Peptides against a protein of PDB entry 8PQO. Designs and how they scored, part 167

Target 1, 252 residues: chain A of PDB entry 8PQO
Amino acid sequence: VLLKEYRVILPVSVDEYQVGQLYSVAEASKNETGGGEGVEVLVNEPYEKDGEKGQYTHKIYHLQSKVPTFVRMLAPEGALNIHEKAWNAYPYCRTVITNEYMKEDFLIKIETWHKPDLGTQENVHKLEPEAWKHVEAVYIDIADRSQVLSKDYKAEEDPAKFKSIKTGRGPLGPNWKQELVNQKDCPYMCAYKLVTVKFKWWGLQNKVENFIHKQERRLFTNFHRQLFCWLDKWVDLTMDDIRRMEEETKRQ

## One batch from the design tools (peptide; made by RFdiffusion4, then SolubleMPNN)

Design b1_p23_8_s4 (from b1_p23_8, 14 letters changed)
Fold by OpenDDE base, seed 1:
Structure b1_p23_8_s4 (fold): chain B 252 residues (1-252), chain A 23 residues (1-23)
Amino acid sequence: as target 1 above (252 residues)
Amino acid sequence: GLSMELAMSFANIVLVSTLEALA
């Protein structure tokens, strides 16, 4: 098991981020070819548990059409079915990813707290001390080009170049986080993303767990760069606007 | 078209990105 807490600081409020995240996820997914193909929604309902209230979703990702033919032919039963269970109680979210074949030997858990700070809180997910001491805190700086793979880099998604017309935020210089503290009118937040990866397979555990973390980090970096650079597209939207967009999209 | 409900999946993006990295 490998745990890392990714801390993503953004020059947006917690309330703004709720809209921006939903918008950006939808937009990013549209840009992926076949993004919705093979997705089965089993459950999408409100939940209440232990004082937490939100939306619960259970989705199955059928990867049969997304892998080469030889992989499909050799894959054990259930190996190409990924289950995603998600609890969205913003500003808290939890996602659990499992596989039918691997069962208890595979787990990706992503737990996120969105806080109006600069990523300074320790153990925001309230882990036991013994567990917390094994968590690596990883700061993602969306303005740091060195954290972006060359193949992922787009100038139009570079926070160091982007200037929001609607809000005046950006571009983000090398010291933008420190400067943000002195900008009373600019909101900020941190997404604390505790990622737990378990891949219990002899000889492959560390390799696969580290690989998954690298992919998660890459995803979080690129996604939040997009979210910020798309600020002018979503900052004036309300949650009601997002809900309306969802309803309109469902009708198509 | 892809419904927004289906589009709003973080895991889907992770899976696609992972598969692309393995290809």
Scores: peptide ipSAE 0.028, ipTM 0.683, DockQ to the pose 0.089; fails the geometry check
Fold by OpenDDE base, seed 2:
Structure b1_p23_8_s4 (fold): chain B 252 residues (1-252), chain A 23 residues (1-23)
Amino acid sequence: as target 1 above (252 residues)
Amino acid sequence: GLSMELAMSFANIVLVSTLEALA
């Protein structure tokens, strides 16, 4: 098991982020190869549990069409079906990813708190001390070009170049986080993303767990760079606007 | 087109990116 807490600081408010995240996920998904093909939604309903109130979703990702034919032919039954269970109670979110074949030997869990701070809280997910001491805190700086793979880099998604016309935010220089505290009119927040990865296969555990973390970090980095650089597209939208957009999309 | 509900999945993006990285 490998745990890391990714801390993503953004020059947006927690309330703004809720809109920006939903918009940016929808927009980013349109740009990805294959889109939502092979996704089955089993459950999408409101939930209430232990004082937490939100939306619960259960999806199955059927990867049969996404892998080479030889992999599909050799894969055990259920090996290419991935289940995602998500509890969305913003500003808290939890996602659990499992596989039918691997059962308890495979887990990806992503737990996120969105806080109006600069990533300074320790153990925001309230882990036991014994568990917390094994968590690596990883700061993602959306303005740091060195954290972006060359193949992922786009100038139009570079926070160090982007200037928001509507808000005046950006571009983000090398010391933008330190300077942000002196900008009284600029809100800020941190997404604390605790990622738990378990891949219990002899000889492959460490390699696969580290690989998955690298992919998660890559995703979080690219996504939040997009979210910021798309600020002018979503900052004037409300949650009601997002809900209307969702309803319109469902009708298509 | 892709429904908003399907588009909202981080896991979908992670899976696609992971598969592309393994190819």
Scores: peptide ipSAE 0.029, ipTM 0.685, DockQ to the pose 0.092
Fold by OpenDDE base, seed 3:
Structure b1_p23_8_s4 (fold): chain B 252 residues (1-252), chain A 23 residues (1-23)
Amino acid sequence: as target 1 above (252 residues)
Amino acid sequence: GLSMELAMSFANIVLVSTLEALA
């Protein structure tokens, strides 16, 4: 098991982020080849548990069309079906990813707190001290180009170049986080993403767990760069606007 | 949500898992 807490600082408020995240997910999905192909939504319903109230979703990602033919031919039954269970009780979210074939030998859990701070809280997910001491805190700087793979880089999604017309935020220089403290009119937040990865196969555990973390970090980095650079597209939207957009998308 | 964007990355995981299962 490998745990890391990714801390993503953004020059947006927690309330703004709720809209921005939903918009950016939808937009990113449109840009992805194959988009929702192979995605089956089993459950999408409200839930309430232990004072946590939100939306629960259960999706299956069928990867048969996403992998090479030889992989599809050799893959055991259920190996290409990924289950995603998500509890969205913003500002808290939890996602659990499992695989039908690997069962308890494979787990990706992503627990996120969105806080109106600069990523300074320790153990926001309230782990036991013994567990917390093994968690690596990883700060993602969305303005740092060196954290972006060349193949992922787009100038129009570079926070170091983007200037929001609607808000005046950006571009984000090398010291933007420090400068943000002095900008009383600019909101900020941190997404604390505790990622738990389990791949319990002898000889491959560390390799695969590290690989998955690398992919998650890459995803978080790229996504939040997009989210910020798309600020002018979503900052004036309300949650009702987002809901309407989602409904319209479902209708199509 | 975000997991959809990782779908292709999961293909690599599946590949490794498949190879391990076949060994």
Scores: peptide ipSAE 0.027, ipTM 0.667, DockQ to the pose 0.503
Fold by OpenDDE base, seed 4:
Structure b1_p23_8_s4 (fold): chain B 252 residues (1-252), chain A 23 residues (1-23)
Amino acid sequence: as target 1 above (252 residues)
Amino acid sequence: GLSMELAMSFANIVLVSTLEALA
């Protein structure tokens, strides 16, 4: 098991982020070829549990069409079916990813708190001390180009170049986080993303767990760079606007 | 096109990114 807490600081409010996240997820997914193919939604319903109220979703990703033929032919039954269970109780979110074949031997869990701070809270997910000491805190700086793979880099998604016309935020210089503290009119938040990766196959555990973390980090980095650089596209939207767009999309 | 419900999934993005990385 490998745990890391990714802390993504953004010059947006927690309330703004809720809209921006939904918008950016939708936009990013549209840009991905075949992103919706092989996705089955089993459950999408409100939930209430232990004072947590939100939306629960259960999706199955059927990867048979996404892998080479030889992989599909050799893959055990259920190996290419990924289950995602998500509890969205913003500002808290939890996602659990499992595989039918690997069962308890494979887990990706992503737990996120969105807080109106600069990533200074320790153990925001309230882990036991023994567990918390094994968590690596990883700060993602959306302005740091060195954290972006060359193949992922787009100038139009570079926070160091982008300036929001609507908000005046950006570009984000090397010391943008320090400067943010002195900017009374600029909101800020941190997404604390505790990622738990378990891959219990002897000889491959560390390799796969580290690989998955690298992919998660890559995703979070790129996504939040996009989210910020798309600020002018979503900052004036409301949650009602997002819901309307969702409904309109469902009707098509 | 991709429905908003399907689009609103980090796992989907992770999955695509992972597949691209493995290719």
Scores: peptide ipSAE 0.028, ipTM 0.682, DockQ to the pose 0.088

## One batch from the design tools (peptide; made by RFdiffusion4, then SolubleMPNN)

Design b1_p24_1_s1 (from b1_p24_1, 12 letters changed)
Fold by OpenDDE base, seed 1:
Structure b1_p24_1_s1 (fold): chain B 252 residues (1-252), chain A 24 residues (1-24)
Amino acid sequence: as target 1 above (252 residues)
Amino acid sequence: GFPESVYLDLGLLIFNLLLEKKLE
């Protein structure tokens, strides 16, 4: 098991991020090849548990059409079905990813707190001290080009070059995070993403767990760079606007 | 469908990346 807490600081408010996140996910998904092909929604309902109130979703990703024929033919039963259970109680979110074949031997859990701070809180997810001491804190700087793979880099998605017309935010210079403390008119937040990866397969555990974390970090970095650079596209939208967009997309 | 959270397509994305690496 490998735990890392990714801390993503953004020059947006917690309330703004709720809109921007949903918009950016939708936009990114449209750009992905195959889109929602093979996605089955089993459950989509409100929930209330232990004082937490939000929306629960259970989706199955059927990967049979996404892999080469020889892989599909050799794959064990259930190996190409990925289950995603998500509890969205923004500003708290939890996602659990499992596989039918691997069962308890595979887990990706992502727990996120969105806080109006600069990533200074320790153990925001309230882990036991013994568990917390094994968590690596990883700061993602969306303005740091060195954290972006060359193949992922796009100038139009570079926070160091982007300036929001609607808000005046950006571009983000090398010391933008330190400068936020002195900018009274610019809101800021941190997404604390505790990622737990378990891949219990002898000889491959550490390799696969580290690889998944590397891909998660890559995803978080690229996504939040996009979210910021798309600020002018979503900053004037309301949650009601997002809900309408979701319903329209479902009907297509 | 419209994703309702940032992670709703994460599983598919991660597994696609894993598969790509295994096939290389």
Scores: peptide ipSAE 0.031, ipTM 0.687, DockQ to the pose 0.187; fails the geometry check
Fold by OpenDDE base, seed 4:
Structure b1_p24_1_s1 (fold): chain B 252 residues (1-252), chain A 24 residues (1-24)
Amino acid sequence: as target 1 above (252 residues)
Amino acid sequence: GFPESVYLDLGLLIFNLLLEKKLE
């Protein structure tokens, strides 16, 4: 098991982020051609558990059509079905990814707290001390180009170049986080993303767990760079606007 | 959440590794 807490600091408010995240997810998905194929939504309903209220979703990603034929033929039953269970109680979110074949031997869990701070809270997810001491805190700086793979880099998604016309935020210089504290009119938040990766396979555990973390970090980095650089596209939208957009998309 | 394609890509990579191990 490998745990890392990715802390993504953004010059947006927690309330703004709720809109921006949904917009950016939708936009990124829209821009991905052929996306959504093989995705089955089993459940999408409100939930209430232990005082936590939100939206629960259960999706199955059927990878049979996404893998080469020889992989499909050799794959054990259930190996190409990934289950994603998500609890969205913003500002808290939890996603659990499992596989039918691997069962207890495979887990990706992503738990996110969105807080109006600069990533200074320790153990925001309230882990036991013994567990928390094994968590690596990883700060993602969306303005740091060195954290972006060359193949992922786009100038139009570079926070160090972007200037929001609507808000005046950006570009984010090397010391943007320090400067942010002195800007009373600029909100900020941190997404604390605790990622738990378990891959219990002798000889491959560390390799796969580290690989998955690498991919998650890459995803978080790119996504939040996009989210910020798309600020002018979503900052004036309301949650109702987002809901309407989602409904319209579902109808298409 | 994040784009579905990212999770699919990750899954493919994981399963490729799994299959390679099983074929050893």
Scores: peptide ipSAE 0.026, ipTM 0.635, DockQ to the pose 0.655
Fold by OpenDDE base, seed 2:
Structure b1_p24_1_s1 (fold): chain B 252 residues (1-252), chain A 24 residues (1-24)
Amino acid sequence: as target 1 above (252 residues)
Amino acid sequence: GFPESVYLDLGLLIFNLLLEKKLE
């Protein structure tokens, strides 16, 4: 098991982020080849559990059409079905990813707290001390181009170049976080993403767990760069606007 | 789904795992 807490600081408010995240997810989904192809939504309903109230989703990603034929032919039953269970009680979110074949031997859990701070809180997810001491804190700087793979880089998604016309935020220079503290009119937040990865195949555990973390970090980096650079597209949207957009995305 | 599901290439992961198992 490998745990890391990714801390993504953004020059947006927690409330703004809720809109931006949903918008960016919808937009990213549109940009992905195949979109929702192979995605089965089993459950999408409100939930309430132990004082936590939000939206629960259970999706199955059927990867049979996404892998080469020989992979599909070799894959054990259930190996190409990925289950995603998500609890969205913003500003708290939890996603659990499992696989039918691997069962308890595979887990990706992403627990996110969105806080109106600069990533300064320790153990925001309230892990036991023994567990917390094994968590690596990883700061993602969306303005740091060196954290972006060349193949992922797009100038239009570079926070170091983007200037929001509607808000005046950006571009984000090397010291943007330090400067942000002194900018009275610019909100900020941190997404604390505790990522738990388990892959219990002997000989592959460390390799796969590290690989998944690498992919998660890449994902978080690129996504939040997009989120920020798309600020002018979503900052004036209401949640109702987002809901309509989500519905349109589902239809595509 | 959450943003995590958008960019995660699970297909490649499974592919690599299957190949590695085949080599074992």
Scores: peptide ipSAE 0.026, ipTM 0.653, DockQ to the pose 0.492
Fold by OpenDDE base, seed 3:
Structure b1_p24_1_s1 (fold): chain B 252 residues (1-252), chain A 24 residues (1-24)
Amino acid sequence: as target 1 above (252 residues)
Amino acid sequence: GFPESVYLDLGLLIFNLLLEKKLE
């Protein structure tokens, strides 16, 4: 088991982020060809548990059409079915990813708290001390180009080049986080993303767990760079606007 | 939706896992 807490600092408020996240997910999904192909939504309903209220979703990603034919032929039954269970009680979110074939031997859990701070809180997910001491804190800087793979880099999604016309935020220079403290009119937040990865195959555990973390970090980095650079597209939208856009997309 | 579902390269993950299994 490998645990890391990714801390993503953004020059947006927690309330703004709720809109921006949903918009950016929808936009990113549209840009991917065949993004909805192979996705089965089993459950999409409100939930209430232990004072937590939100939306619960259960999706199955059928990867049969996404892998080469020889991979499909070699894959055991259920190996290409990925289950995603998600509890969205913003500002708290939890996602659990499992595989039918691996059963208890495979788990990706992502728990996120969105806080109006600069990533200074320790153990926001309230882990036991013994567990917390094994968690690596990883700061993601969305303005740092060195954290972006060359193949993922787009100039129009570079926070170091983008300036929001509507808010005046950006571009984000090398010391943008330090400067943010002195800008009283600029809101800020941190997404604390605790990622738990378990892959219990002898000889492959460390390699696969580290690989998955590398992919998650890449995902978080690219997504939040997009979210910030798309600020002018979503900052004036309401949650009702987002819901309308999602409904229109489903009808297309 | 969740950002985790957008960029997760599951195809690459499965491919790499199968390759490693063949090398065992």
Scores: peptide ipSAE 0.026, ipTM 0.654, DockQ to the pose 0.424

Design b1_p24_1_s2 (from b1_p24_1, 12 letters changed)
Fold by OpenDDE base, seed 4:
Structure b1_p24_1_s2 (fold): chain B 252 residues (1-252), chain A 24 residues (1-24)
Amino acid sequence: as target 1 above (252 residues)
Amino acid sequence: GFPESVYLNLGLLVVNLLLEAKLA
């Protein structure tokens, strides 16, 4: 098991981020290869549990059409079905990803707190001290081009170049976080994303767990760069606007 | 496009990245 807490600081408020996240997830999903093909929604309902109140979703991603033929032919039954269970109680979210074939031998858990700070809180997820000492804190700087793979880089998604017309935020220079503290009217937040990865196969555990973390970091980096650079597209939207957009997309 | 995303499709993004890295 490998745990890392990714801390993503953004020059947006927690309330703004709720809209921006939903918009950016939708937009990013449109841009992904294969889109939502092979996604089965089993459950989508409100929940109340242990003081949390939010929306619960259970989805299955059927990967049969998304993998090479030889993989599909050789894959055991259930190996290409990924289950995602998500509890969205913003500003807290939890996602659990499992696989039918691997069962308890595979887990990706992503727990996120969105806080109106600069990523300075320790153990925001309230882990036991013994567990917390094994968590690596990883800061993602959305303005740092060196954290972006060359193949992922797009100039239109570069926070160091983007200037929001609607909010006046950006571009984010090398010292943008320090400068942000001095900006009275510029909100900021941190997404604390505790990622737990388990891949219990002998000889492959460390390799795969590290690989998954690398991909998660890549995802979070690119996603939040997009979220910021798309600020003018979503900052004036309401949650109701997002819901309408989702419904319109479902009808297409 | 994307189907019924309902709130978050981060899992889809993760899956796609995993596929890109290992299978594409």
Scores: peptide ipSAE 0.057, ipTM 0.721, DockQ to the pose 0.099
Fold by OpenDDE base, seed 3:
Structure b1_p24_1_s2 (fold): chain B 252 residues (1-252), chain A 24 residues (1-24)
Amino acid sequence: as target 1 above (252 residues)
Amino acid sequence: GFPESVYLNLGLLVVNLLLEAKLA
C-alpha cells in the first residue's frame, strides 16, 4: 500500500472551485476520444451518512472496446471492468476504484478535502498516527512547467501565461504562492487529495503502485492547470448552468 | 463527475495492459 497526499494550491475560492471543477470535468470529457462509450452508470442518487450529505455514484468502465483485440481475448473475466464508487459531498469527496478480477488485491482510493488555506494543514483526513507517518505530502505547483510532460504541455493551458480578463488573476509567476498571501483580494484554496493505492500482486506491488501515483499526479497537475486557465469560462456560471452542461455532455 | 474519471481510464488501461502481459 502506498499513500500520498497531493496538495494543489489554487488562486480560487472553495466556492468557485465547486463550479470550476465540474465545468472542467465536463469540458475535459468532451475532449476525450470515445466520450462516454463503455461507461455504465449503475447508481446515481443522493446519500446521507454520519452527517455527510451528497451524491453517490457507482459507475462501471467497460474497457473491452478500449483495448486491442488480443488483450480483450486474453483478459480474464472481469479484468476489463473497472468499478468507480464516488461520494461527492463537496467540499469533501471520496472515490474508490476497484477491479472485478483483482477484487481485494487492487484498490485506488482518492479522498479530497477542499480548504480555504495554502496547504498548511497536517493530517486533514484524520488518519491514525501510525498511518499518517507513512504518507508523503506532495505539493503540486500548477505554474511549474517542469512538472508537466512535454506531450501534455499546451500554451493555452499554461498558468504562467494566462491572465483572467474577468478576475484579473494571473499570470502565475515563479513566486505566485508567496505573492498570493499578500494579495488580500485574491481568494485561495487547497485541494488535499489523499491517494491510497493498493496492488497486491507479488513482484509488481511497488512498481504498479508507484506507476499509478505517477499517473494520478499527472492527472491532477494537468486538470488544475486547465481549471485555472479556463477561469473566464466558468467563473460566472451557476450550478444550474453546470448541470445543464453535464446533461449535454452525457448525451454525446 | 470527478476529475479522476476523465484521465484515470487511460492510467487504468495501461495498468490493465501490464497486468495482462504478466498473466500471459
Scores: peptide ipSAE 0.030, ipTM 0.681, DockQ to the pose 0.367
Fold by OpenDDE base, seed 2:
Structure b1_p24_1_s2 (fold): chain B 252 residues (1-252), chain A 24 residues (1-24)
Amino acid sequence: as target 1 above (252 residues)
Amino acid sequence: GFPESVYLNLGLLVVNLLLEAKLA
């Protein structure tokens, strides 16, 4: 098991981020090849548990059409079915990813708190001390180009170049986080993303767990760079606008 | 269209990244 807490600081409010995240996920999904194909939504309903109130989703990603034929032929039954259970009680979110074949031997859990701070809270997920001491805190700086793979880099998605016309935010210089404290009119938040990865195959555990974390970090970095650079596209949208966009997307 | 795309957590994106790695 490998745990890391990714802290993503953004020059947006927690309330803004709720809209921006939904917009950016939708937009990013549209840009991905084969997005939505092979996705089965089993459950999509409100939930309330232990004072947590939000939306619960259970989805199955059927990867049979997304892998080469030889992989499909060699894959054990259920190996190409990925289950995603998600609890969205914004500003708290939890996602659990499992595989039918691997059962308890595979887990990706992503727990996110969105806080109106600069990533300064320790153990925001309230882990036991013994567990917390094994968590690596990883700061993602969306303005730091060195954290972006060359193949992922796009100038139009570079926070160091982008300036929001609607908000005046950006471009984000090297010291943008320090400068943000002095900018009274610029909101900020941190997404604390605790990622738990389990891959219980002897000899491959560390390799796969580290690989998954590397991909998660890559995803979080690119996603939040996009989210910020798309600020002018979503900042004036309301949650009702997002819901309408969802409904329209469902009809297409 | 991607009917559930907005409610899609980052799961689909994670899956795609995992697929890229397996193909890489």
Scores: peptide ipSAE 0.039, ipTM 0.711, DockQ to the pose 0.106; fails the geometry check
Fold by OpenDDE base, seed 1:
Parts: sequence; structure tokens; C-alpha cells
Structure b1_p24_1_s2 (fold): chain B 252 residues (1-252), chain A 24 residues (1-24)
Amino acid sequence: as target 1 above (252 residues)
Amino acid sequence: GFPESVYLNLGLLVVNLLLEAKLA
């Protein structure tokens, strides 16, 4: 098991991020190969547990159409079905990803707290001290081009070049985080993303767990660069606007 | 098309990214 806490600082408020995340996920997903093809929504309902209130979703990603024929032919039963269980109680969110074939031997868990700070809170997810001792804190700087793979780089998604017309935020210079502290009119937040990866296969555990973390870091970096650079597209939207857009999409 | 809510919590993006990396 490998745990890392990714801390993503953004020049947006916690309330703004709720809209921006939903918009950016939808937009990013449209650009991905296969989009929503093979997605089955089993459950989508409100939940209440231990004082936490939110929306629970259970989805299955059927990957049979997304893999080469030789992979499909060799794949064991259930190996190409990915389950996602998500508890969205914003500003807290938890996502658990599992596979039917691997069962308890594979887990990706992503627990996120969105806080109106600069990533200074320790153990925001309230782990036991012994567990927290093994968590690496990883800061993602959305303005740092060196954290972006050359193949992922797009000039239109570069926070160091982008300036929001609607909000005046950006571009983000090398010292943008330090400057943000002195800008009383610019909101800020940190997404604390505790990622737990388990891959129980003798001889490959560390390799696969590190690989998954590398991909998660890549995803979080690119996604939040997009979210910021798309600020003018979503900043005027409300949660009701997002819900209406979702309903309209369901009817198509 | 699938509603935006179907893409909540980055699950599909994670799956696609992992799939791309394994197939590359």
C-alpha cells in the first residue's frame, strides 16, 4: 500500500471550485477517447452516514470495447469491469475504484478535502499517527511547467500565460503563491487529495503502486491547469446551471 | 450523450489515463 497526499493550491474559492470541477470534468471527459461509452450507472442517490450528507454514486466502466482484441480475448472474467463508488459531500469527497477480478487485491481510494487555505494543514484527513507517518505530502504547482510532460503541454492551458478576463486572475508567475497571500481580493483554496493505492501482486506491488501514483499526479496537474485556464467559461455558472446542463444531457 | 454527473470525481479520467499508459 502506498499513500500520498497531493496538495493543489488554486486561486479560486471553495465555492467556485465546486462549479469549476464539475464543468472541467465534463469538458475533459469529452476530449478523452471513448468518452462515456461503456459507463453504467448502478446507483445515484443521496446518502447520510455519520453526519456526512451527500450524493452516492456507483458506476461500472466496461472496458471491453476500449481494449485491443487480444487483450479482450486474454482477459479473465471481470478483469475489464472497473467499479467506481463515490461519496460526494462537498467540500469532502471520497472515490473508491476497484476491479471485479482483482477484488481485495486492487484498490485506488481518493479522499479529498477542499479547504480555504494554502495547503498548510497537516493530517486534514485525520489518519492515525502511525498511518500519517507513512504519507508523503506532494505539492502540485499548476504554474510550474517543469511538472508537466511535454506531450501534455498546451499553451492555452498554461496558467503562466492565461489571464482571466472576467476575474482578472493570472497570469501566475513563479512566486504567485507568495503574492496571493498579499492579494486580499483574490480567493484561494487547497485541494488535499489523499490517494491510497493498493496492488497486491508479489514482485510487482511497488512498481504498479508507484506507476498509478505517477499517473494520478499527472492527471491532477493537467486537470487543475485546465480548470484554472477555463475560469472564464465556468465562473459565472451556478450549481443550478450545472444541474440543468446535466438534465439536458440526459435527454439527448 | 452521458450526463455530466456520470463523469463525477474523475473516475473515467483516471481509468482512461491508466488504460492509455498501459497500452502505450
Scores: peptide ipSAE 0.052, ipTM 0.720, DockQ to the pose 0.102

